Peptides against a protein of PDB entry 1BH9. Designs and how they scored, part 1

All scores and structures are predictions.

Target 1, 89 residues: chain A of PDB entry 1BH9
Amino acid sequence: FSEEQLNRYEMYRRSAFPKAAIKRLIQSITGTSVSQNVVIAMSGISKVFVGEVVEEALDVCEKWGEMPPLQPKHMREAVRRLKSKGQIP
Unless a header shows other numbers, all headers, positions and changes below count from the first letter of the chain.
Peptide ipSAE was made for these designs. It is ipSAE averaged over its two directions, with the distance scale d0 held at 1.0 Angstrom where the peptide's residues are scored. Compare it between designs on one protein only; published cut-offs may not apply.
The geometry check fails a fold that doesn't show the stated peptide or that is severely misdrawn somewhere.

## One batch from the design tools (peptide; aimed at target 1 R8 M11 G51)

Design b1_p8_1 (made by RFdiffusion4)
Pose (drawn by RFdiffusion4):
Structure b1_p8_1 (pose): chain A 89 residues (1-89), chain P 8 residues (1-8)
Amino acid sequence: as target 1 above (89 residues)
Amino acid sequence: EVVEAFEP
């Protein structure tokens, strides 16, 4: 396998949102503070969401006869399709 | 970094 497959996987494996921002974002909406578990769970769910959007946008870029990197038009279009399939909020 | 990890 290529250095890139390996490096793409490593990024996938360890990419994660900083806990501090996830927490401040959530607690700045509940007013109350929140737990370590809530932040981690929210980070896991958000990584999946990011995964679905990039995966879907990559498909649009592929079908529009274009190549990566993903452009803004791909992200928004992907969002519209995911909402139609009703798979993202 | 999270978004880049899912994009090839």
Fold by OpenDDE base, seed 2:
Structure b1_p8_1 (fold): chain B 89 residues (1-89), chain A 8 residues (1-8)
Amino acid sequence: as target 1 above (89 residues)
Amino acid sequence: EVVEAFEP
């Protein structure tokens, strides 16, 4: 791991979705109250999903011979590639 | 790879 990769991973580890926001979002879709465990599970899955999209966007940025920070074009291409790989719907 | 995605 480069120092830059380690620093990025530490910032990612410290990032979290606000439980109250995730709870409200799920409840707006389901029309019913959700348990704390459902909020934790959905928050974890959502964090992994964001991580995978950012990782693919960094690979796109590198493959294009570009330097960070990530731009909207890298994120759009990452989502396209992940869809093409069957990793996201 | 993310080894821990869930809060305790």
Scores: peptide ipSAE 0.100, ipTM 0.756, DockQ to the pose 0.072
OpenDDE base, seeds 1, 3, 4, 5: peptide ipSAE 0.099, 0.098, 0.046, 0.038; ipTM 0.753, 0.758, 0.744, 0.654

Design b1_p8_1_s1 (made by RFdiffusion4, then SolubleMPNN; from b1_p8_1 with E1S E7T)
Fold by OpenDDE base, seed 2:
Structure b1_p8_1_s1 (fold): chain B 89 residues (1-89), chain A 8 residues (1-8)
Amino acid sequence: as target 1 above (89 residues)
Amino acid sequence: SVVEAFTP
């Protein structure tokens, strides 16, 4: 990593969904309260999922011969590709 | 990997 790359990666590593928001979302689906561990796990899974979509979108952007920043079309294509690969439902 | 994704 360059210093800039490291800084970007550290920003990603330190990023997290607000626990309260995740808790409320899960509870809206389950209809019951969830434990802190479930919130932590779901927050982590969600972060990984976003990372995977962004990674695929960057690959799409590159394959199309385009430059960042990512556009909605890259994100839509990424989701389509991940679905076709069976990586996401 | 995510690391690779953020690599220009």
Scores: peptide ipSAE 0.083, ipTM 0.719, DockQ to the pose 0.216
OpenDDE base, seeds 1, 3, 4, 5: peptide ipSAE 0.042, 0.033, 0.055, 0.060; ipTM 0.641, 0.602, 0.699, 0.688

Design b1_p8_1_s2 (made by RFdiffusion4, then SolubleMPNN; from b1_p8_1, 3 letters changed)
Fold by OpenDDE base, seed 1:
Structure b1_p8_1_s2 (fold): chain B 89 residues (1-89), chain A 8 residues (1-8)
Amino acid sequence: as target 1 above (89 residues)
Amino acid sequence: SVFEAFTP
């Protein structure tokens, strides 16, 4: 990979959801306040979840005989398939 | 991989 590609990968690897946003989202669902540790854990799990969706989208792209980068159509189909498999609600 | 998915 080029230096530019490696830089993009590092940015992805180091990326995280904003703590405040995650905290607000959790609290909107639970109706109660949550600790920092819960926010950190949920942030990490959420990133992994996004990764799993992207993995499915790559599979869709390949099965359709297409090449990256992924397009919205691949992402939508991935979500549909994951729901069908029971991997996401 | 995720990297491959969005890398031109």
Scores: peptide ipSAE 0.039, ipTM 0.654, DockQ to the pose 0.233
OpenDDE base, seeds 2, 3, 4, 5: peptide ipSAE 0.039, 0.036, 0.033, 0.034; ipTM 0.672, 0.654, 0.651, 0.646

Design b1_p8_1_s3 (made by RFdiffusion4, then SolubleMPNN; from b1_p8_1 with E1N E7T)
Fold by OpenDDE base, seed 1:
Parts: structure tokens; sequence; C-alpha cells
Structure b1_p8_1_s3 (fold): chain B 89 residues (1-89), chain A 8 residues (1-8)
């Protein structure tokens, strides 16, 4: 990484979903209130999940002989492949 | 990484 790339990576690493938004989303799905710990856990897992999908999309992009930035087609193919591999439902 | 994926 260049210094700039490292800085961007650190910003991503430190980023988090807004707790209130995650709480609302979960409660919208479950129909019941959730604890702060559940929100924290789900936020972390969601961030990891996003990372995994993007990493798969980067692999797709590379395998197709293309270069970043990622396009919607890479993201769609990544999801398809992850489903095929049983890594996501 | 995720950030690099969307960097031109």
Amino acid sequence: as target 1 above (89 residues)
Amino acid sequence: NVVEAFTP
C-alpha cells in the first residue's frame, strides 16, 4: 500500500454502520426490539459480509481481465458465485 | 481491499 492507500484502509477499518439505522432495520425485520449488543454484533458481521462480497467481486473483476473500479456486473456475479459456493444463502 | 475496489 501507498501511504494514501493505507489511510483509506484505516478509514474503512474504523468505519461502522450507524447504530440507530441498524437497530431500525433489524427491528423492521424481526418485529421486536433488539438489544444494543445485538446491534453491535450484527453491525460487525454486516461489515465483514460487505467486505467478503467486495473481495469476491474483485476476484471476479480480475478473472474477467478487468480493472477496478468495480461495476455492478462484478457485484452481481460475486453474489452469484458466493451463493453457488454455499458461502451465503 | 474494499476501499481500493472503488478507487479509480
Scores: peptide ipSAE 0.091, ipTM 0.733, DockQ to the pose 0.229
OpenDDE base, seeds 2, 3, 4, 5: peptide ipSAE 0.082, 0.072, 0.030, 0.052; ipTM 0.734, 0.709, 0.633, 0.696

Design b1_p8_1_s4 (made by RFdiffusion4, then SolubleMPNN; from b1_p8_1, 3 letters changed)
Fold by OpenDDE base, seed 1:
Structure b1_p8_1_s4 (fold): chain B 89 residues (1-89), chain A 8 residues (1-8)
Amino acid sequence: as target 1 above (89 residues)
Amino acid sequence: NVFEAFTP
């Protein structure tokens, strides 16, 4: 576990979607105002979801005998597989 | 891991 890996992990862990942007996005879909708690919850769920998609993409990359960095083809295949498994709509 | 995904 290198210092560079630790730095990347910390950056990922601390990353967050801007609250104002998430609030606007949710409101554009729901057509009504949402509370700060809803924004916080949805931001957290969204980050987890992104992580799950990326993890699946890493699995695709490995299964194809390829190496990081991930490419768009890995991300597209990951989404396809997750849908096929019924893990995402 | 996610943090390794975009770095070779």
Scores: peptide ipSAE 0.080, ipTM 0.735, DockQ to the pose 0.253
OpenDDE base, seeds 2, 3, 4, 5: peptide ipSAE 0.062, 0.070, 0.043, 0.062; ipTM 0.722, 0.719, 0.701, 0.699

Design b1_p8_2 (made by RFdiffusion4)
Pose (drawn by RFdiffusion4):
Order: structure tokens, then C-alpha cells, then sequence
Structure b1_p8_2 (pose): chain A 89 residues (1-89), chain P 8 residues (1-8)
């Protein structure tokens, strides 16, 4: 396999949101503080959401006869399709 | 692989 398959996997494997920002974002909405578990769980769910959007946008870019990197028009279009399939909030 | 590939 290529250096790129390996490197794309490593990034996938370890990409993650910083806990500090996830926590400040959530606690700045509940007012109350929150737990270590809530932050990790929210990070996991958000990584899946990001995954669904990029995966869906990559499909739009592919069908519009274009090549990566993903452009803004791909992200928004993907969002509209995911909402129609009702798979994202 | 496609997640990171789309961001490149």
C-alpha cells in the first residue's frame, strides 16, 4: 500500500476534537458544568457527523465530475441531501 | 480513507 493510504488511515485513526473547546461549548449552553464522559461522547458523535458530511460531499464532488479537495459548494449540497435522507439533524 | 482523502 501507499504512504498515503497509511497516512490517511493514521489521521483517521487519531483525528479528534480538543476536549477543552467541546466542553466550553457545551457548558456555555447548559450553564452547569459537564462531565469527562459527556465531552468524550459528544466528540465521538461529532466525529461521526463530520465523517458522514465529508463522505457525502465526496460523493457530490464525484458525481459533478469534479475532483477533491472538497469545495464549499460540495459541503452545503451534501448537507441538503443528508437532511432529505433525514440522516443528520 | 475517503474521510481524509476528501479533505486533501
Amino acid sequence: as target 1 above (89 residues)
Amino acid sequence: DRLIYGLM
Fold by OpenDDE base, seed 1:
Structure b1_p8_2 (fold): chain B 89 residues (1-89), chain A 8 residues (1-8)
Amino acid sequence: as target 1 above (89 residues)
Amino acid sequence: DRLIYGLM
């Protein structure tokens, strides 16, 4: 891997929403206050979910005979496929 | 790591 690729990967890995923003988002959906541990758990699950969508998009890109970087069309198709498989709502 | 390639 190139240094540039590693740098982008590290930026992706380290990217996160502020805890306060996640807390407010969850509370806007649930209508109830949530604990710090719930915020941490949901943040982690969300990050993993994003990774899974990217992995599916890579499969789409490969199946279409295209090369990285991923494009919005790959991400949209990935979400569609995950929904059709019942893996996401 | 496939994820790295997806981000390139």
Scores: peptide ipSAE 0.093, ipTM 0.778, DockQ to the pose 0.588
OpenDDE base, seeds 2, 3, 4, 5: peptide ipSAE 0.077, 0.057, 0.064, 0.090; ipTM 0.767, 0.745, 0.757, 0.775

Design b1_p8_2_s1 (made by RFdiffusion4, then SolubleMPNN; from b1_p8_2, 6 letters changed)
Fold by OpenDDE base, seed 1:
Structure b1_p8_2_s1 (fold): chain B 89 residues (1-89), chain A 8 residues (1-8)
Amino acid sequence: as target 1 above (89 residues)
Amino acid sequence: TRVVEALE
């Protein structure tokens, strides 16, 4: 890594959804209270999921012969492709 | 990773 790449990696690694927001969202779906460990686990899985969508969107951008930054059209197409592949519901 | 590169 360059110093800049290392800084980006550190920011990505440290990034997280607000625990309270994740807790509220899960509770709105399940109708029951969830433990802190469940919130932590779901936050991590959600971060990985976002990463997978972004990776697919980058693939879309490249396949269309376009350059970053990613645009909404790339993200929408990425979601469609991931659904088609059965990688997301 | 490609995700890291997309952050900037």
Scores: peptide ipSAE 0.094, ipTM 0.762, DockQ to the pose 0.586
OpenDDE base, seeds 2, 3, 4, 5: peptide ipSAE 0.081, 0.054, 0.065, 0.085; ipTM 0.750, 0.713, 0.733, 0.747; seed 4 fails the geometry check

Design b1_p8_2_s2 (made by RFdiffusion4, then SolubleMPNN; from b1_p8_2, 4 letters changed)
Fold by OpenDDE base, seed 4:
Structure b1_p8_2_s2 (fold): chain B 89 residues (1-89), chain A 8 residues (1-8)
Amino acid sequence: as target 1 above (89 residues)
Amino acid sequence: YRVVYGLE
Protein backbone atom coordinates (compact mmCIF):
# COMPACT_ATOMS: atom_id res chain seq x y z
CA PHE B 1 0.00 0.00 0.00
CA SER B 2 0.98 3.57 -0.58
CA GLU B 3 0.64 5.86 2.40
CA GLU B 4 -2.68 7.12 1.07
CA GLN B 5 -3.98 3.61 0.41
CA LEU B 6 -2.93 2.49 3.86
CA ASN B 7 -4.69 5.46 5.40
CA ARG B 8 -7.93 4.64 3.57
CA TYR B 9 -7.66 1.00 4.60
CA GLU B 10 -7.08 1.91 8.22
CA MET B 11 -10.08 4.24 8.24
CA TYR B 12 -12.25 1.49 6.78
CA ARG B 13 -10.93 -1.12 9.20
CA ARG B 14 -11.43 1.11 12.22
CA SER B 15 -14.87 2.35 11.23
CA ALA B 16 -17.67 1.10 13.47
CA PHE B 17 -21.09 1.98 14.78
CA PRO B 18 -21.15 3.31 18.35
CA LYS B 19 -21.80 0.41 20.72
CA ALA B 20 -24.24 2.35 22.86
CA ALA B 21 -26.33 3.34 19.85
CA ILE B 22 -26.47 -0.23 18.55
CA LYS B 23 -27.35 -1.54 22.00
CA ARG B 24 -30.18 0.94 22.38
CA LEU B 25 -31.50 0.19 18.91
CA ILE B 26 -31.54 -3.58 19.48
CA GLN B 27 -33.18 -3.15 22.87
CA SER B 28 -35.84 -0.90 21.38
CA ILE B 29 -36.74 -3.73 19.02
CA THR B 30 -36.39 -6.75 21.32
CA GLY B 31 -37.84 -5.11 24.40
CA THR B 32 -35.14 -6.63 26.60
CA SER B 33 -31.45 -6.23 27.37
CA VAL B 34 -28.80 -7.73 25.11
CA SER B 35 -25.29 -8.93 25.90
CA GLN B 36 -22.10 -7.17 24.92
CA ASN B 37 -21.27 -9.99 22.52
CA VAL B 38 -24.57 -9.54 20.70
CA VAL B 39 -23.83 -5.83 20.32
CA ILE B 40 -20.36 -6.60 18.98
CA ALA B 41 -21.67 -9.20 16.55
CA MET B 42 -24.49 -7.00 15.29
CA SER B 43 -22.13 -4.04 14.92
CA GLY B 44 -19.79 -6.13 12.80
CA ILE B 45 -22.57 -7.54 10.66
CA SER B 46 -23.94 -4.04 10.15
CA LYS B 47 -20.55 -2.75 9.04
CA VAL B 48 -20.22 -5.58 6.52
CA PHE B 49 -23.74 -4.94 5.26
CA VAL B 50 -23.06 -1.24 4.74
CA GLY B 51 -19.83 -2.11 2.97
CA GLU B 52 -21.61 -4.47 0.59
CA VAL B 53 -24.26 -1.88 -0.25
CA VAL B 54 -21.67 0.84 -0.82
CA GLU B 55 -19.59 -1.46 -3.01
CA GLU B 56 -22.64 -2.29 -5.12
CA ALA B 57 -23.54 1.41 -5.30
CA LEU B 58 -20.05 2.24 -6.56
CA ASP B 59 -20.52 -0.40 -9.24
CA VAL B 60 -23.89 1.11 -10.18
CA CYS B 61 -22.35 4.57 -10.38
CA GLU B 62 -19.61 3.33 -12.67
CA LYS B 63 -21.96 1.30 -14.85
CA TRP B 64 -24.19 4.35 -15.28
CA GLY B 65 -21.15 6.29 -16.46
CA GLU B 66 -21.36 8.70 -13.54
CA MET B 67 -18.77 10.10 -11.15
CA PRO B 68 -18.66 10.28 -7.34
CA PRO B 69 -19.96 11.23 -4.91
CA LEU B 70 -22.58 8.53 -4.53
CA GLN B 71 -26.16 9.77 -4.62
CA PRO B 72 -29.35 8.33 -3.16
CA LYS B 73 -30.30 6.94 -6.57
CA HIS B 74 -27.13 4.82 -6.59
CA MET B 75 -27.92 3.47 -3.14
CA ARG B 76 -31.51 2.65 -4.09
CA GLU B 77 -30.43 0.85 -7.23
CA ALA B 78 -27.73 -1.01 -5.30
CA VAL B 79 -30.29 -2.33 -2.83
CA ARG B 80 -32.58 -3.38 -5.68
CA ARG B 81 -29.77 -5.26 -7.40
CA LEU B 82 -28.62 -6.95 -4.21
CA LYS B 83 -32.18 -8.10 -3.54
CA SER B 84 -32.55 -9.47 -7.06
CA LYS B 85 -29.29 -11.37 -6.62
CA GLY B 86 -30.52 -12.79 -3.33
CA GLN B 87 -27.63 -11.19 -1.46
CA ILE B 88 -29.91 -9.27 0.89
CA PRO B 89 -33.49 -9.98 1.96
CA TYR A 1 -11.92 -3.45 -3.01
CA ARG A 2 -14.20 -0.59 -4.01
CA VAL A 3 -14.94 0.36 -0.41
CA VAL A 4 -11.27 1.19 0.06
CA TYR A 5 -10.33 2.57 -3.35
CA GLY A 6 -13.66 3.90 -4.64
CA LEU A 7 -13.92 4.55 -8.37
CA GLU A 8 -10.30 5.69 -8.63
Scores: peptide ipSAE 0.095, ipTM 0.741, DockQ to the pose 0.393
OpenDDE base, seeds 1, 2, 3, 5: peptide ipSAE 0.078, 0.055, 0.047, 0.085; ipTM 0.712, 0.693, 0.631, 0.715

Design b1_p8_2_s3 (made by RFdiffusion4, then SolubleMPNN; from b1_p8_2, 6 letters changed)
Fold by OpenDDE base, seed 5:
Structure b1_p8_2_s3 (fold): chain B 89 residues (1-89), chain A 8 residues (1-8)
Amino acid sequence: as target 1 above (89 residues)
Amino acid sequence: VRVVAALE
C-alpha cells in the first residue's frame, strides 16, 4: 500500500457515526429505547454497508473508464447494481 | 479495500 492508501484506510478505520445520532435514529424507527450494544452493532453494520456501496461505486467508475473522485452518478449506479445482485433491498 | 480512494 502507498502511504496515501494507508492514510485513507486509517481515516476510514477512525471514522465512526456519533453514537447519540445513531441511537436517536434507531429510536425514531423503533419507537422504543435501544441498548448501547444495538447502537454499536448498527453503527458497525452501517459503516460496512457504506464501505460496500463505495467499493461498488469505484468498480462502476473503473468500468466506465472514469477517474476518481466518485460522482453522484457512480453512487446511484452502485446502488442499482447492488439491488440487482440482491445484496441490498 | 478501495473505499479509501473515494473519501478524498
Scores: peptide ipSAE 0.067, ipTM 0.700, DockQ to the pose 0.672
OpenDDE base, seeds 1, 2, 3, 4: peptide ipSAE 0.035, 0.048, 0.042, 0.043; ipTM 0.617, 0.696, 0.625, 0.626

Design b1_p8_2_s4 (made by RFdiffusion4, then SolubleMPNN; from b1_p8_2, 5 letters changed)
Fold by OpenDDE base, seed 1:
Structure b1_p8_2_s4 (fold): chain B 89 residues (1-89), chain A 8 residues (1-8)
Amino acid sequence: as target 1 above (89 residues)
Amino acid sequence: VRVVEGLE
């Protein structure tokens, strides 16, 4: 891995969703209060999900012979591919 | 990917 790739990985690793925003979002769907542990778990799962979508989009970009940064077309194609593979609903 | 907050 290049230093740039390591830096991107470190930024990803340190990234987090704001707990209050996740709590509000879950409560808007469930109609009930959620525990802190549920917010933590859902935040972690959501981060992994975003990571998987971005990874697929990078694969799309590479397969098309294109270079970063990722464009909306890569993200749309990634979502399509992940759906077709049954990796996302 | 570290999924669990608080794992040092």
Scores: peptide ipSAE 0.049, ipTM 0.690, DockQ to the pose 0.055
OpenDDE base, seeds 2, 3, 4, 5: peptide ipSAE 0.047, 0.043, 0.045, 0.046; ipTM 0.687, 0.691, 0.709, 0.694

## One batch from the design tools (peptide; aimed at target 1 Y12 K47)

Design b1_p9_1 (made by RFdiffusion4)
Pose (drawn by RFdiffusion4):
Structure b1_p9_1 (pose): chain A 89 residues (1-89), chain P 9 residues (1-9)
Amino acid sequence: as target 1 above (89 residues)
Amino acid sequence: SHSVFSHTF
């Protein structure tokens, strides 16, 4: 396999949102503070969401006869499709 | 072709 497959996997494996921002974002909406678990769970769910959007946008870029990197028009279009399939909020 | 890894929780 290529250095890139390996490096693409490593990034996938360890990519994660900083807990500090996830927490401040959530507690700045509940007013109350929140737990370690809630922040981790919210990070995991958000990573999946990011995963579905990129995966869907990559499909649009592919079908529009274009190549990566993903452009803004791909992200927004992907969002519209995911909402139609009703798979993202 | 280009692909991404599927994400899970």
Fold by OpenDDE base, seed 3:
Structure b1_p9_1 (fold): chain B 89 residues (1-89), chain A 9 residues (1-9)
Amino acid sequence: as target 1 above (89 residues)
Amino acid sequence: SHSVFSHTF
């Protein structure tokens, strides 16, 4: 890790989705109330998912010889690659 | 490598 890479990792590690927002989102989809544990689980899963996609997108950006910030094209390509690898559904 | 969302064996 460079200092910048380590800092980005720390920012990611410390980041979290607001519980209330996740709860509302889930409930809007399921049509029923969900428990705190479900919110915690879904928040964690979502964070991991986003992290994996962003990491792949950064790799795409680098491989294309481009500089951050990430653009939609990097995110789309990242998702495509992860799907083709079977790493996301 | 594998991810949390990888297909099961």
Scores: peptide ipSAE 0.058, ipTM 0.685, DockQ to the pose 0.077
OpenDDE base, seeds 1, 2, 4, 5: peptide ipSAE 0.037, 0.036, 0.045, 0.044; ipTM 0.625, 0.655, 0.697, 0.693

Design b1_p9_1_s1 (made by RFdiffusion4, then SolubleMPNN; from b1_p9_1, 7 letters changed)
Fold by OpenDDE base, seed 4:
Structure b1_p9_1_s1 (fold): chain B 89 residues (1-89), chain A 9 residues (1-9)
Amino acid sequence: as target 1 above (89 residues)
Amino acid sequence: MYTVPRRTV
């Protein structure tokens, strides 16, 4: 890894959704209390999912001949592309 | 260990 790659990896690794917010969100959908393990698992899956959307948005940004930072237009196009590929529901 | 996106690594 380059130093820049290592720094991005460390920032990604350290990033997390607030457990209480994820717990409340799941409970608002399920109508039931959820275990800590479910919150951890769902937080992990959600983080991977956000990462995949950001990667596609970076590909969109590059294909449009634009430079970071990512804008809402890149994220919207990324989601559209991922849906069309059947990679997200 | 999470699978890290290509440009995140």
Scores: peptide ipSAE 0.086, ipTM 0.690, DockQ to the pose 0.131
OpenDDE base, seeds 1, 2, 3, 5: peptide ipSAE 0.068, 0.085, 0.071, 0.061; ipTM 0.691, 0.688, 0.678, 0.674

Design b1_p9_1_s2 (made by RFdiffusion4, then SolubleMPNN; from b1_p9_1, 6 letters changed)
Fold by OpenDDE base, seed 2:
Structure b1_p9_1_s2 (fold): chain B 89 residues (1-89), chain A 9 residues (1-9)
Amino acid sequence: as target 1 above (89 residues)
Amino acid sequence: RYTVFKRTV
């Protein structure tokens, strides 16, 4: 990693969803209580998923001949492409 | 290879 890449990775690594919000969301879907480990695991998976969507959006931005920062149109197109590829439902 | 917010070849 360059210094810039390392800094970006560190910011990403340190970012987290609020545990209480994730717990409430899961429980609203499952109808049952979930453990702290499940909350941590689901938070991690969710962060990876967001990262993959952002990476696709950056690819869209590049393919459209545009430069960051990402705009809503890039994110919407990324989701469409990921659905088309069968990577998200 | 996909890295954090960057695709590398």
Scores: peptide ipSAE 0.241, ipTM 0.785, DockQ to the pose 0.160
OpenDDE base, seeds 1, 3, 4, 5: peptide ipSAE 0.230, 0.206, 0.045, 0.209; ipTM 0.789, 0.799, 0.674, 0.787

Design b1_p9_1_s3 (made by RFdiffusion4, then SolubleMPNN; from b1_p9_1, 7 letters changed)
Fold by OpenDDE base, seed 3:
Structure b1_p9_1_s3 (fold): chain B 89 residues (1-89), chain A 9 residues (1-9)
Amino acid sequence: as target 1 above (89 residues)
Amino acid sequence: RYTVYKRTV
């Protein structure tokens, strides 16, 4: 990694969804209170999911010969590709 | 999947 790349990786690694927001979102769907472990697990899964979508979108952008920032068309294509690969429902 | 071996966002 370049120093810049390493710094971006560290920022991503340290980033997290707010626990309270995730907890409230889950509870709004389930109708019941959830444990801290469920919140942590769901937060982690969500972070990985977002990362995978963005990475796919960056690949789309590059393959289309375009440059960042990502546009909605890249995100839409990324989701289509991930669904086609069976990576997401 | 995002890993240490892939491009960073």
Scores: peptide ipSAE 0.037, ipTM 0.629, DockQ to the pose 0.132
OpenDDE base, seeds 1, 2, 4, 5: peptide ipSAE 0.036, 0.036, 0.034, 0.037; ipTM 0.627, 0.637, 0.621, 0.628; seed 5 fails the geometry check

Design b1_p9_1_s4 (made by RFdiffusion4, then SolubleMPNN; from b1_p9_1, 6 letters changed)
Fold by OpenDDE base, seed 4:
Structure b1_p9_1_s4 (fold): chain B 89 residues (1-89), chain A 9 residues (1-9)
Amino acid sequence: as target 1 above (89 residues)
Amino acid sequence: KYTVFKRTV
């Protein structure tokens, strides 16, 4: 890492989804109350998932000979490729 | 040395 890359990584690592919103979303699916630790774990997994999809979408964009910004078609193809690779369900 | 998100961070 450069110092700049390390700084960006620290900001990304410390970023988080609003806990209340994640809690409500999980509870809307499960129908039951969830613990704070479940919210934290799910938030972390979700952040990593978003990062992996974006990284794959950038690869798709480049492979198609296109330039940023990312479009919905890049995101859809990224998800398809990650599923094909067995990296996401 | 590097991260999984090479172009994200």
Scores: peptide ipSAE 0.142, ipTM 0.760, DockQ to the pose 0.165
OpenDDE base, seeds 1, 2, 3, 5: peptide ipSAE 0.091, 0.047, 0.040, 0.043; ipTM 0.737, 0.676, 0.659, 0.673

Design b1_p9_2 (made by RFdiffusion4)
Pose (drawn by RFdiffusion4):
Structure b1_p9_2 (pose): chain A 89 residues (1-89), chain P 9 residues (1-9)
Amino acid sequence: as target 1 above (89 residues)
Amino acid sequence: ERKVYAFAA
């Protein structure tokens, strides 16, 4: 396999949101503070959401006859399709 | 593999 497959996997394996921002974002909406578990769970769910959007946008870029990197028009279009399939909020 | 590639894209 290529250095890239390996490096793409490593990034996928360890990519994660900083807990500090996830927590401040959530607690700045509940007013109350929140738990370690809630922040981790929210990070996991958000990573899956990011995964679905980039996976879907990659498909649009592929079908529009274009190549990566993903452009803004791909992200928004992907969002519209995911909402139609009703798979993202 | 596609999820990994898409994440990198």
Fold by OpenDDE base, seed 1:
Structure b1_p9_2 (fold): chain B 89 residues (1-89), chain A 9 residues (1-9)
Amino acid sequence: as target 1 above (89 residues)
Amino acid sequence: ERKVYAFAA
């Protein structure tokens, strides 16, 4: 890791989706109230998903012989590859 | 390569 990349990783590690926003989003879909544990679980899964996309993008960046930070083109290619592998819809 | 982002969430 470069210092810059390490710092970005730390920011990711400490980041979290706002509980209220996630709760509202889920409730807008379910049509009923949801428990705190459901919000926590969905928030965690969502963050893991973001991490998986980022890891794929880092792989793309490396395979293209480029160096971080990630650029939009890496993210777009990552999504394409994950779709091709059936890992995301 | 270490997959730090995926499992560190």
Scores: peptide ipSAE 0.142, ipTM 0.782, DockQ to the pose 0.217
OpenDDE base, seeds 2, 3, 4, 5: peptide ipSAE 0.055, 0.051, 0.061, 0.053; ipTM 0.685, 0.717, 0.711, 0.689; seed 3 fails the geometry check

Design b1_p9_2_s1 (made by RFdiffusion4, then SolubleMPNN; from b1_p9_2 with K3R Y5R)
Fold by OpenDDE base, seed 1:
Structure b1_p9_2_s1 (fold): chain B 89 residues (1-89), chain A 9 residues (1-9)
Amino acid sequence: as target 1 above (89 residues)
Amino acid sequence: ERRVRAFAA
């Protein structure tokens, strides 16, 4: 990574989902209480997932001969491709 | 934490 790339990564790394919001979301789905560790784990997995979608979207953008910033159409196509590949449900 | 290739763009 260049310094700029590293800075972008650090901003991403330091970003976090609010724990309370994640807890509420999980509980709305499961119907039961979840531990703090579950919230942490799910938050981490979600963050990785976001990164993977963005990565796929950048590939889409490049394949379409377009330049960043990413647009909603790139994100939608990325999700479609990841589903098609069986990488996400 | 693993680094994401997206940030190398």
Scores: peptide ipSAE 0.151, ipTM 0.792, DockQ to the pose 0.256
OpenDDE base, seeds 2, 3, 4, 5: peptide ipSAE 0.128, 0.064, 0.083, 0.127; ipTM 0.770, 0.710, 0.728, 0.773

Design b1_p9_2_s2 (made by RFdiffusion4, then SolubleMPNN; from b1_p9_2, 3 letters changed)
Fold by OpenDDE base, seed 5:
Structure b1_p9_2_s2 (fold): chain B 89 residues (1-89), chain A 9 residues (1-9)
Amino acid sequence: as target 1 above (89 residues)
Amino acid sequence: ERRARAFAA
């Protein structure tokens, strides 16, 4: 990998959702308080989910013979494909 | 890692 390629992956790895924002979002849906462990778990799952969608979108972009950056059309197609494969609800 | 390869593309 080039330094640039490594840097892109490192930026992804270092990215995180703010705990307070995730807590508020979950509580807005559940109507009740959630534990710190639930916030941690949901934050992790959400990051993995974003990574899986981006990975699929990069594959779509490549298969269409297009170059980065990713566009909304790649993201929409990625979600469609992941749903079709049963990989996301 | 599979994601590492994807982000390195």
Scores: peptide ipSAE 0.173, ipTM 0.809, DockQ to the pose 0.350
OpenDDE base, seeds 1, 2, 3, 4: peptide ipSAE 0.146, 0.135, 0.131, 0.108; ipTM 0.794, 0.786, 0.787, 0.770

Design b1_p9_2_s3 (made by RFdiffusion4, then SolubleMPNN; from b1_p9_2 with K3R Y5E)
Fold by OpenDDE base, seed 4:
Structure b1_p9_2_s3 (fold): chain B 89 residues (1-89), chain A 9 residues (1-9)
Amino acid sequence: as target 1 above (89 residues)
Amino acid sequence: ERRVEAFAA
């Protein structure tokens, strides 16, 4: 990669959900306060999950003969395929 | 991962 490409990748890799938002979401489900470590763990799992969907969406994009950037239609189809494969609920 | 890198770049 060029330096510019590397910088873009690093920005993507380092992207994360806001901790406060994740904490509030978890607490809305659990009905009680959660630790910082739980928030970190769930945030990490969420990022990995997004990554898996993106990887499938890239496959969709390629199979449709299209080029990046990914569009909402690729993401929707990716989710459908992952569900069909039993890889996500 | 390389494919994700290509997407993000």
Scores: peptide ipSAE 0.049, ipTM 0.707, DockQ to the pose 0.368
OpenDDE base, seeds 1, 2, 3, 5: peptide ipSAE 0.040, 0.035, 0.041, 0.043; ipTM 0.692, 0.677, 0.664, 0.669

Design b1_p9_2_s4 (made by RFdiffusion4, then SolubleMPNN; from b1_p9_2, 3 letters changed)
Fold by OpenDDE base, seed 1:
Structure b1_p9_2_s4 (fold): chain B 89 residues (1-89), chain A 9 residues (1-9)
Amino acid sequence: as target 1 above (89 residues)
Amino acid sequence: ERRAEAFAA
């Protein structure tokens, strides 16, 4: 991959959801207030989850004999496969 | 990393 591709990946890797936004999202789901530690933990898990979906999508892309960049069809198939394997709900 | 290639757009 090119230096530009690596730079985009590094920007993605460094990106983070605002803590306040994550807190509000969790609270909207749970119906109760959450601690800062829960926000940190859920933020980390979410980032890892995105990475795992992307990795599965790369496997899909390769199996279909296609090349990056990933397309929405790869991401959709990745999610389907991860669900079928019981790796995501 | 392999994941970096996913951001080739």
Scores: peptide ipSAE 0.059, ipTM 0.734, DockQ to the pose 0.450
OpenDDE base, seeds 2, 3, 4, 5: peptide ipSAE 0.045, 0.047, 0.045, 0.053; ipTM 0.709, 0.715, 0.714, 0.727

